Peptides against a protein of PDB entry 1IK9. Designs and how they scored, part 61

Target 1, 211 residues: chain A of PDB entry 1IK9
Amino acid sequence: MERKISRIHLVSEPSITHFLQVSWEKTLESGFVITLTDGHSAWTGTVSESEISQEADDMAMEKGKYVGELRKALLSGAGPADVYTFNFSKESCYFFFEKNLKDVSFRLGSFNLEKVENPAEVIRELICYCLDTIAENQAKNEHLQKENERLLRDWNDVQGRFEKCVSAKEALETDLYKRFILVLNEKKTKIRSLHNKLLNAAQEREKDIKQ
Target 2, 207 residues: chain A of PDB entry 1IK9 as posed
Amino acid sequence: MERKISRIHLVSEPSITHFLQVSWEKTLESGFVITLTDGHSAWTGTVSESEISQEADDMAMEKGKYVGELRKALLSADVYTFNFSKESAYFFFEKNLKDVSFRLGSFNLEKVENPAEVIRELIAYALDTIAENQAKNEHLQKENERLLRDWNDVQGRFEKAVSAKEALETDLYKRFILVLNEKKTKIRSLHNKLLNAAQEREKDIKQ
Target 3, 195 residues: chain B of PDB entry 1IK9 as posed
Amino acid sequence: MERKISRIHLVSEPSITHFLQVSWEKTLESGFVITLTDGHSAWTGTVSESEISQEADDMAMEKGKYVGELRKALLSVYTFNFSKESAYFFFEKNLKDVSFRLGSFNLEKVENPAEVIRELIAYALDTIAENQAKNEHLQKENERLLRDWNDVQGRFEKAVSAKEALETDLYKRFILVLNEKKTKIRSLHNKLLNA

## One batch from the design tools (peptide; aimed at target 1 E173 N185, target 1 (a further copy) V183)

Design b2_p22_7_s3 (made by RFdiffusion4, then SolubleMPNN; from b2_p22_7, 12 letters changed)
Fold by OpenDDE base, seed 1:
Structure b2_p22_7_s3 (fold): chain B 211 residues (1-211), chain C 211 residues (1-211), chain A 22 residues (1-22)
Amino acid sequence: as target 1 above (211 residues)
Amino acid sequence: as target 1 above (211 residues)
Amino acid sequence: NKEIEEFEKKLKEMLEEEEKKK
């Protein structure tokens, strides 16, 4: 089971933060359990897949689009943009919410809730879930932090090796060329010396022929 | 202000999870506010630095060590090892906790709490804090995840460049040596040819002189 | 370095001449 807790403000009680818990299996489309609490009382309702389908049809909206709007309304919490307004009557236990667009507001959905007999249990479980989620997220943060520190070290190590490799390549090339030039110049000097000896020998021979 | 919420079990109510909120400024040693809730009622007390000092003295414990034990008891939550036992009387509002060692149990501290008039406000604020903490931790997780993915890509890129650099260095060395050997062999052949011409010229001159 | 480039060029020319003689 997946769940999301969000804070909402009710139009009837704008000064009192309420908490909306939505619980579902795999997808919100398959239905969900909705729980509302003010920290003292709690109200719960179950919404079936058939009710979601019927509401989408009544709205003349494609089901996937409707479920997408439900997800934004029910799971995003009070986003800063007041795009969704929530209403609840404690007397009738009727919960409804509206989407507010610039030029048009419309009812997105409504649920009949039931007052929970033991709200303290719901509230305790909700707090437990929050604490568990904090602990899990903290453990994940610590893990990711350690991984990032490792990856940063590993990156620095490879970067340093790469820079050394580049420098070593350039040094190798330069050294090899210098050494080769020295050897080549020695050979060129020998060739020049031998040519001069040949020229001298030829000149001497021409002198010997000329007595 | 720093705060920590933990779940605890009271000896008197072992089936009902309680939540212990501790709030402090900078260090627990400077004093703290303690709040207990069962999800319906709440109780609060303030512990001063002087009370902490007095309790440490009464225990004949060094203050830093005592504060260290308080931190473990009050902030760690119900650790799996039941090292700390919590007791609370709803009638007297007297809260006390014990450290259980293998051979010795001792009272670590006690507080007189006061019943909160509006427990719903405390509970709502506690849930709000949990939700804010979840959101902050989630944002941190997403940031760390993105950094992790970046660092991994950067590592792979540098690793690939490094491997190419190593291969290029080895190839360069091998290629340069092969090329140098070819050129040197050409020069050696020229030197040999010139030596042979010199030898032949000398032999011809010796023939001409004998002639 | 200009001298190294000139040397590389000469070396390349010499290699091409040796490859033409094979």
Scores: peptide ipSAE 0.040, ipTM 0.827, DockQ to the pose 0.075
OpenDDE base, seeds 2, 3, 4, 5: peptide ipSAE 0.036, 0.034, 0.025, 0.019; ipTM 0.829, 0.825, 0.823, 0.821; seed 5 fails the geometry check

Design b2_p22_7_s4 (made by RFdiffusion4, then SolubleMPNN; from b2_p22_7, 9 letters changed)
Fold by OpenDDE base, seed 1:
Structure b2_p22_7_s4 (fold): chain B 211 residues (1-211), chain C 211 residues (1-211), chain A 22 residues (1-22)
Amino acid sequence: as target 1 above (211 residues)
Amino acid sequence: as target 1 above (211 residues)
Amino acid sequence: SKEIEEFKKKLEELEEERKKEE
C-alpha cells in the first residue's frame, strides 16, 4: 500500500490545518482510502475504482486525465497555488474539492466520509508513519552522502592519475626525441666525417695521377 | 530551536504508542521543552539548565555524561533495546524514566508535566513538523541523488580519458621507437656504405702505388 | 611490451657505445 499525507485548509475552517491521508494500492485509479484529521477528530472514506470511473464520466473527462487531477488535488498538498479548494462538513461528513482556474472553477470530486470512533489511533498511526518515513529518508540520505563522498574520492584519485599520465606522456615524448636527436646527430657527424675522408682520398688520387 | 520526536511506550500504557517531543536551543544541556502525546491528549514541561545540573549532581554523575544519557533516553526513540523505561501518570502528570542495565536499574530523570488545554494544536504542529521534515529530507535526497549521478558520470568520463591516455602513451612509445629504429638503420647502412667506399679507395690507391 | 624492452636495451647499448667513444 502506498500512502501520502498532505496538509490542507478547509474553506469552513481556514485557521486550522487539516491533514489529508490518501492510501492506495499501486495506482490511485484502482481506488483509495481517504482520511481527514484535524489532530483531534478523524474521518475516513473509501473510494472505489467504479466511483472514480463514474466521476470521470460525469465530468466528461478522460479517466487518465481525471486521475491525474485527483493526484494533484489529493497528493500534492495544497501547494502555495490556491488551485484546489477543499470543503468539508463535519455534520454531513461530506467532503468535496474544486479546481480553481482563472476563468472557471469546477467541482473535481466529492466523498462521503465517516467519523472515526477512535481518532487517536488514526492520529498515532499517522505520526508513526511520518516518523518511519523520516527515518527511512534519513537512512537513504546518509547512504547517498557516503556514496557521494566515495565517488568524489574516486574521481579525485582518477583525475590525479590522469594528470600524471598526461605529464608522463609528454615527458616520455620529450625524452625520446632528445635521445633520438643525440644519436642521430652522432650518426650525421660520422657520415660527414666519412664523406670528407672520401673527398680527401679522391683529391689525393687526382694529385697522384697528375707527375 | 532543534526538535526531536520519538515514539515511546509507557509502562502504564504499553499497548498505545506515545510520542515524546523534545525541543532545545543548540544543546540539551541548556534546558529543553518536553511534550508527551498519545494522539488525543498532550502534556508539556520545561526543564531548565539548573534542573539538569541538579539531577546530575544528585546522581553523582558528571554533567556531560548525564546529558549524554538524557540524549539517548529522550532523543533516540525507544530503540529495540529496552534500555530505557518510561513512566507517566496522567493523574499526577509525573513523568520519569529509568535506565535498565543487566545488573542495575536506576532512575535517570523525572519531570512534572502539565496537561495541554488544546492538544489538537500540539498534535497538528507535530504533524506539520513531520511533514516539513519529510519534504526537506526528500529535497536533500533528490539533490544528493543528482549529485551522485553527476559524480558517477564525471568519474566515468575521467576514467575513460585516463584509459585512453594510458593506451596513447603506450602507442606513442611504440611508434617513436619504430621510427627511430628505421632512421637509425638507414644511417648505419650509409655509414657502412661509406666505410666500404673508403676501403675500396684505399685498396685502389695501394694498387696504384704498387703499380 | 617486449618490443619496448628490446628497444630500451638497444638505446642503452647505443648510449653506452657513445660513452665509450671519448
Scores: peptide ipSAE 0.025, ipTM 0.824, DockQ to the pose 0.061; fails the geometry check
OpenDDE base, seeds 2, 3, 4, 5: peptide ipSAE 0.023, 0.024, 0.021, 0.024; ipTM 0.824, 0.823, 0.824, 0.823; seeds 2, 3, 4, 5 fail the geometry check

Design b2_p22_8_s1 (made by RFdiffusion4, then SolubleMPNN; its pose is not in this set)
Fold by OpenDDE base, seed 4:
Structure b2_p22_8_s1 (fold): chain B 211 residues (1-211), chain C 211 residues (1-211), chain A 22 residues (1-22)
Amino acid sequence: as target 1 above (211 residues)
Amino acid sequence: as target 1 above (211 residues)
Amino acid sequence: MEEEEKFEEEFKKSEEELQNLL
């Protein structure tokens, strides 16, 4: 089961933060349970896949698009742009929400909720879920931090090996060229010496022929 | 201000999860505010630095050690080892907790709490803090995840450059040696040719003298 | 003369081949 708790403001009670819990199996399209609380009272309703389909049809909206709007409204909380307005009557237990566009507001959905007999249990379970989520996120954070530190060490190790390889390549090239120049110059000197000996021998032979 | 919410079980109400909130400035030793809730009622008390010092003295415990035990009891929750037992009387508003060692239990601290007039506000604020903490931890996790993905890319890039540098070094060494061997062999061939010409010239001169 | 000039040209060429390798 997936679950999201969001903070919402009701049009009727803008000074009192309410909490909207939505729980579902695999996808919100398959239906969900909605729970509203003010920290004292709680109200719960079940929304079926058929009700979601009917609300989409009543709005002449494609079901996938409608579910996408439900997900934004009910799971994202009132995003920073107040795109969604929530209304609830404690007397009628009627919950409805609107999408506010620049020039048009439209009702996105409406649900009948039931007052929970033991709101304290719902509130305790909600707080437990929050604490469990905090602990899970902290454990994930600690894991990611340790992995980050490992990756940084591994990067530094490879970087240091790379720099040593570059320096070793340049040093090798320079050393090889110097050694080869020395050997070539030795051979050049030997060839020059042998040429001079040949010239001298030819000159001596020309002198021996000329008596 | 620092804050920790933990889940505890009271000896008097083991079936009902309670939430223990502790808030403090910089260090728990400077004093703290404790809030207990069952999701319906709430109780709050202030513990001063002087009360912490007095409780440490009454136990004949060093203050830093005592604060270390308070931190474990009140901030860690009942760790998985049930090392701390919590007691609360709703009638007297008397809260006390014990450290359970294998053969010895001792009272670690006791506080008078006051019943909160508006528990719903305390509960809403507690849930808000949990939701804010979840959002902060999620944002940190997303940041660390992106940073880990960056570090992994950077590692792969440097690793690929390192492998290319190794291959380029080996190729350079091999190519330079091949080219130099060719040039050296050419010069060796020229030296050998010149030596043979010198030997032939010497043999011809020896024939001309005998002739 | 001609063999000495050819030898200097071969040496110059081998030096240029070395310089083109640098």
Scores: peptide ipSAE 0.018, ipTM 0.821, DockQ to the pose 0.055
OpenDDE base, seeds 1, 2, 3, 5: peptide ipSAE 0.017, 0.018, 0.017, 0.018; ipTM 0.821, 0.821, 0.820, 0.821; seeds 1, 2, 3 fail the geometry check

Design b2_p22_8_s2 (made by RFdiffusion4, then SolubleMPNN; its pose is not in this set)
Fold by OpenDDE base, seed 5:
Structure b2_p22_8_s2 (fold): chain B 211 residues (1-211), chain C 211 residues (1-211), chain A 22 residues (1-22)
Amino acid sequence: as target 1 above (211 residues)
Amino acid sequence: as target 1 above (211 residues)
Amino acid sequence: MEEEKEEEKEFKEKEKELQNLL
């Protein structure tokens, strides 16, 4: 079961924060349970997949688009732009909500709720869910933080190995060139020495021919 | 202001989850506001720094140790081992809690609470705090997740650069050796050629002297 | 002949010294 609690303001009671809990299985399209509370009273209704389909049809809206709007309204609350307006009558237990566009408002949905006999139980369970969600999110945060610290250590390790590899490559190149020059210079010196010996031998032979 | 909400069970009402909210400034030692609720009624009390000091003295406990036990009891709830037992009388508004050790239980603290006139407001504010905390923790989770993804990309980048550096070092070494061997072999060939010319010149000179 | 063999030996030793830097 998935659940979302949203803070909403009712047009009829703008000074009193209400809480809208929506609970569903897998997808909101399959139906959901809606619970409204003011921290004293609670009201609950079940919305079936058939009711969602009927509301979409009555609105001449494609079902997936309609469910998308339901999700935005019921799971996000009004949002920062008051895009959704919520209305509830405690007398009729009729809940409806509207989408406000610049020049046009339209009813997005309406549900009949029932007053809960024991609102304290609903409120306690709602608070329990919030506390459990806080604990789960905290555990996730602690896990992600430890993973960040691990990844940073691993990054520093490979970065240090990379810098050592770069330095070792440059040092290797420099050392190999120095050693090569030494060996090459020895061979050049030997070649020069042999050339001088050849020149001397030729001069001596020319002296021996001239008696 | 710091705040913690804990789920507790009262000895008098073990089937009804209660919520213990503690609010304080900077340190619990400076005093705190305690709020108890069952989702219908609420009770609040203010505990001063002087009352905390007095309870520590009456218990013959060092103040820092006492505050440490208060923190464990009031901010953690009972914990999984039922180490702390909570008691509340709705008639007297007297709240007390005990620490349970294997063979000994002792009263850790006691507070007089006052029944809140508008418990719904306290409950709504408590739910608002939970929802705000969930949103903050979610934003932190999303941030940490993005940072993890960044760190993983950065690690993969430097790892790939490191592997390229290793391969480039090995390739450089191999290439330099091949080039050096070629140049050295040319010089060796030239040395051999000059030695052969010297030997031939010596043999010709020995013929000219015999001649 | 012996000097050429010694020069070839010294050269092989220097090639090995270069290779031992691998």
Scores: peptide ipSAE 0.016, ipTM 0.818, DockQ to the pose 0.051
OpenDDE base, seeds 1, 2, 3, 4: peptide ipSAE 0.015, 0.013, 0.015, 0.015; ipTM 0.819, 0.818, 0.817, 0.818; seeds 1, 2, 3, 4 fail the geometry check

Design b2_p22_8_s3 (made by RFdiffusion4, then SolubleMPNN; its pose is not in this set)
Fold by OpenDDE base, seed 1:
Structure b2_p22_8_s3 (fold): chain B 211 residues (1-211), chain C 211 residues (1-211), chain A 22 residues (1-22)
Amino acid sequence: as target 1 above (211 residues)
Amino acid sequence: as target 1 above (211 residues)
Amino acid sequence: MEEEEEFEKEFEEKEKELENLL
């Protein structure tokens, strides 16, 4: 089961933060359980897939789009407070919410809730879930932090090795060229010396022919 | 102000999860506010730095060590449940806790609490803090995840460049040696040819002189 | 032949670069 707890304000009690818990299996489209609490009382209702489909049809909205709006209204924690208005009567246990657009507001959904007999149990379980979620997120964050520190070290190591490789390549090229030039110049000098000896020998032979 | 909420079980009510909120400024040693709730009622007490010092003295424990034990008892969420035992009387509002060691248990601390007049407000604020903490931890998690993914990409890029640099260095060395051998062999051939011409010229001159 | 001439040119260029640095 997936769940989301959101902070909401009711039109009837705007000074009292309420908490809206929504619980579902895999997808919100398949139905969900909604729980409302003010930290003292709690109210719960079950919304079926058929009710979601009927509400979408009554709104003349495509079901996927409707479920998308439900998800924004019911799961969006601190979504911009002005987009969705929540209403609840503790007497009738009727919960409804509206989407506020610039030029029009419309009812997005409505549910009959039931007052929970033992609200303290619901509240304790809700707090337990929050604490468990905090602990899980902290463990994930500590893991990701350690992994990021590892990756940063590994990146710096490879970067330093890469820079050394670049420098070593340039140094190798320069050293090889210098060594090759030295050997080549020795051979060029030997060729020049041999050519001069040949020229001298030819000139001496031409002198010897001329007596 | 820093705060920590922990789940505890009271010896008197072992089936009912209680929540222990501790709030402090900078360090627990400077004093703290403790709040206990069962999701319906709440109790609060303030513990001063002087009370902490007195409890440490009464225990004949070094203050830093005592504060270290307080921190473990009061802040350690799901610490191994068996190390600290919590006791609370709703009638006397007296809260005390014991450290359970293998061969001895001892009272670690005790506080007089006061019943909160509006427990729903404390519970709502506690839930708000949990939700805010979840949101902050989620944002940190998403940031760390994106950074992790970036660092991994950057590592893979540098690693690939490093491997190319290594291969390019080896290829450069091999290519330079091959080219140098070709040029050197040409110069060696020219030297050999010139030496043979000199030998022939010298042999002809020796023939002309004998002639 | 072409690779040898190209290398000999590259060597002569590097020789000139070295001579200009000295």
Scores: peptide ipSAE 0.020, ipTM 0.821, DockQ to the pose 0.050
OpenDDE base, seeds 2, 3, 4, 5: peptide ipSAE 0.016, 0.013, 0.015, 0.019; ipTM 0.820, 0.818, 0.819, 0.820; seeds 2, 3 fail the geometry check

Design b2_p22_8_s4 (made by RFdiffusion4, then SolubleMPNN; its pose is not in this set)
Fold by OpenDDE base, seed 5:
Structure b2_p22_8_s4 (fold): chain B 211 residues (1-211), chain C 211 residues (1-211), chain A 22 residues (1-22)
Amino acid sequence: as target 1 above (211 residues)
Amino acid sequence: as target 1 above (211 residues)
Amino acid sequence: MEEEEKEEKEFKESENKLQNLL
């Protein structure tokens, strides 16, 4: 079962924050349980897959698009742009919500709720769920933080090894060339020495032939 | 101002989860506001730095140690080992808690609370704080997740560059030695050729002198 | 490399002069 709690403002009571809980299995399309509370009273309703399908048909909206709008309205609360307006009558237990566009507002959905006999139990369970969610999110944050610290250490290790490898490559090239030049110069000196000895021997032979 | 909400079980009502909110500025030692709720009623009390000091003295406990025990009791709730027992009288508004050790239980602290006139407002504000904390923790989780993904990409990039640098260093060494051997072999061949020419010239000169 | 090719050319020219003197 999935669960989401959001803050909403009712048109009838704009000064009192209400909480909208939605609970569903796998997908919102299969139906959901809606709970509304003001921190004193609670109201609950069950919305079936057939009711969702009927509301989509009554609106002449494709079911997947309609469920997408339900998800935005019921799981996001009043977004910062007042895109959704929520209405509830405590007398009739009728809950409905509208989508507000720039030039047009339209009813998106409506549900009959029932007043909960023991609202304190619903409120306690809602607070318990919030505290459990906080604890789970904190544990996940601590895990992700430790993993970030690990990845940063591993990055710094490989970076330091890479910089040493670059420097060692340049040093190797420079050292090999220096050693090569030394040995090459010794061989060039030996070639020049042998060449001069050969020239001298040829000049002496030419003198001996000329008596 | 710092704030913590925990679940507690009262000895008088063990079947009903209560919520203990503690609010303080900078340190718990400077005093705190305590709020207890069952999801229907709420009770609040203010505990001053002087009251904390007096309770530490009455217990013959060092103040820093006492505040450390207060923090564990009031901010952690009932840990999994029932280390703290909470008691509250709705009639007297007297709240007290005990530390349970293996062989000894002792009273750790006691506070006079006052019944809140509008508990629904306290409960709504408590739920709002929980929802804000969930949103903040989710935003932090998403940030840490994106940072983990960044660090992993950066690690993979440097690792791939490091492996290429290692291979390039080994290839450079091998290539430089191959080129060096070729040039040295040419110079050695030239030295041998010049030495043979010198030997032949000396042998011809020795024949010309004997002739 | 260019200086080595120059020295190798000068050495080949001096070797050719030596071969013409022999």
Scores: peptide ipSAE 0.024, ipTM 0.821, DockQ to the pose 0.493
OpenDDE base, seeds 1, 2, 3, 4: peptide ipSAE 0.020, 0.024, 0.023, 0.022; ipTM 0.818, 0.821, 0.820, 0.820; seeds 2, 3 fail the geometry check

## One batch from the design tools (peptide; aimed at target 1 E173 L184 N185, target 1 (a further copy) R179)

Design b2_p23_1 (made by RFdiffusion4)
Pose (drawn by RFdiffusion4):
Structure b2_p23_1 (pose): chain A 207 residues (1-76, 81-211), chain B 195 residues (1-76, 83-201), chain P 23 residues (1-23)
Amino acid sequence: as target 2 above (207 residues)
Amino acid sequence: as target 3 above (195 residues)
Amino acid sequence: SYEEEFAAEDEELEEEFKAAEEE
């Protein structure tokens, strides 16, 4: 069981703001209850599933395509106008295309015997919604703070692992360099002794 | 300017639900407006900064401690009473085995309740709208942080596994380069022996 | 970088040996 409460402007009353409450089960296609309130009175109407299928036929529209129009218009490039007569309780709305507009929906609403009960329930539903949302935003705030920390934690763990690697690398190389360079000292020494021996033989060949 | 709308029950009508709307600027301490509505009529009252502190004196409570009790009672066990004839509104606190009057307000019946009710409903719808948007923004951040974390965690896995491959990998190379030096040393020594 | 430094030191030492032979 779902519902949407939207505010709307009626052409015959651009001064005051009205509220439209649409409720259904699963989908609009299966039917819906619509309620209009000005904060004092309330007018209600029902639209059955068969009535929706028939209206879609009378409008030369694919049924799902028609329900889509109802969703954009009632559940809040698509321009829609709303009219209501307190004298007749007739409620209709049109889609305004370029230079051509058309009747999209019409409802004969009935004035409600207990407006206050309807208005109180509506406000109550809204307050419950505000409540459910806050609880959710709080749950997400905490999850947010947990992740901000879990990142900072592992980020530090990362920097440490990298810094440990660099310290170890330079440490290994330092030892390597020492050993390698000691050998180089021997090579230079041997190489020079050899040269010396070659110059010596050369001197004997020459004298 | 902030406001809180609470659903309450009056002692003289546990059947019907009323709505209490409290509005203020910065802190209740500087005064506030309280409105009571049953969805048909509405009663309002203004409580000045001067009256509040005055009440803090009659009770001998620090203006802070007193405002604290009001926040708990009015912004949501607390009991509420209202007489439609007198427009007098009062509420009490109920502890184990005792209860006491905590405060009262002389409210006045509002001339255009529908206007008040319409504004209240409008506020709720805006709140629902702003809250749903924030739920989205925080939802995405939760996603970004989830991804960013996996990234770094991956970097950590790769980095640690590198540090553990370093000693073994570098030592092999060192053996290679070192073996070259030795060969040279041997060949030199052999030459020297030639001569 | 260290391997390159070693290779350079080896090249310089080879060059010094060649120069000493020439001499």

Design b2_p23_1_s1 (made by RFdiffusion4, then SolubleMPNN; from b2_p23_1, 15 letters changed)
Fold by OpenDDE base, seed 5:
Structure b2_p23_1_s1 (fold): chain B 211 residues (1-211), chain C 211 residues (1-211), chain A 23 residues (1-23)
Amino acid sequence: as target 1 above (211 residues)
Amino acid sequence: as target 1 above (211 residues)
Amino acid sequence: DWFKELEEEEKKEEEEFQKKEEA
């Protein structure tokens, strides 16, 4: 079961924050349980897949689009101020909500709720769920933080090895060229020496021919 | 102001989860506000720094150690089962709690609470705080997740550059040696050729002298 | 060090060449 709790303002009681709980299995399309509370009283209703389909048909809206609008209205919490208007009658237990666009307002859905006999139990369970969610999110946060610290260390280690590799490549190139030049210069000197010996031998031969 | 909400079981009502809210400024030692609720009624008390000091003195416990024990009892939630026992009288509004060790149980603290006139407001505010905390923790988790994904990409990029640098260093060394050998072999061939010319010139001179 | 080996081989070849010039 998935669950979302949202703060809502009712048009009838704008000074009192209400909490809208929606619970469902896998998708909202398969139906959901809606619970409303003011921290003293609670009201619950079950919305079936057939009721969701009927509301979509009554709106002449494609079912997937309608469920998408329900998800935004019921699960998003206080979206941008005034996009969704919530209404509830404590006498009739009739809950309905509207989507307000610039030039068009329309009823998005309506549900009959029933007053819960023991609202304190619903409220306690709601607080328990919030505390469990906080604990789970804190544990995830601590895990992600430790993983971030690990990844940062690993990055710094590889970066430092990369910089050393770059420097070692440049140093290798420089050292190899220096050593190469030394050996080449020795060979060039030997070639020059041998050429001079050949020239001297040729000059001596020319002297010996000239007696 | 810092705040912690914990689930507790009262010895008087073990079947009903209670919620213990503690609110403080910077440190518990400076005093705190304690609020108890069962989801229907609420009770609140203010504990001063002087009362905390008096309780520490009555226990013959060092104040910092006592505040450390208060923090464990009041802020840790349900620690290991049965380490802390909570008691509350709805008639006297007297709240007290004990620490249970293997061979010793002792009263850790006691506070007089007052029944809240509008418990629904306290409950709504408590739920609002839980929902705000959930939203903040979700935003932190989403941020940390995005940062983890960034750090992982950055690590992969540097790792790939490092591997390319290693391969390029080895390739450079191999290429420089191959080129060096080619040039050296040319110089060695030239030296050998010049030596052979010197030997031939010496042999011709020896023939001319014998001639 | 391959370069040291090459320098030592070059020195040996140069010493062998000097020994062939000196006979």
Scores: peptide ipSAE 0.024, ipTM 0.822, DockQ to the pose 0.322; fails the geometry check
OpenDDE base, seeds 1, 2, 3, 4: peptide ipSAE 0.023, 0.023, 0.023, 0.022; ipTM 0.823, 0.823, 0.822, 0.822; seeds 1, 2, 3, 4 fail the geometry check

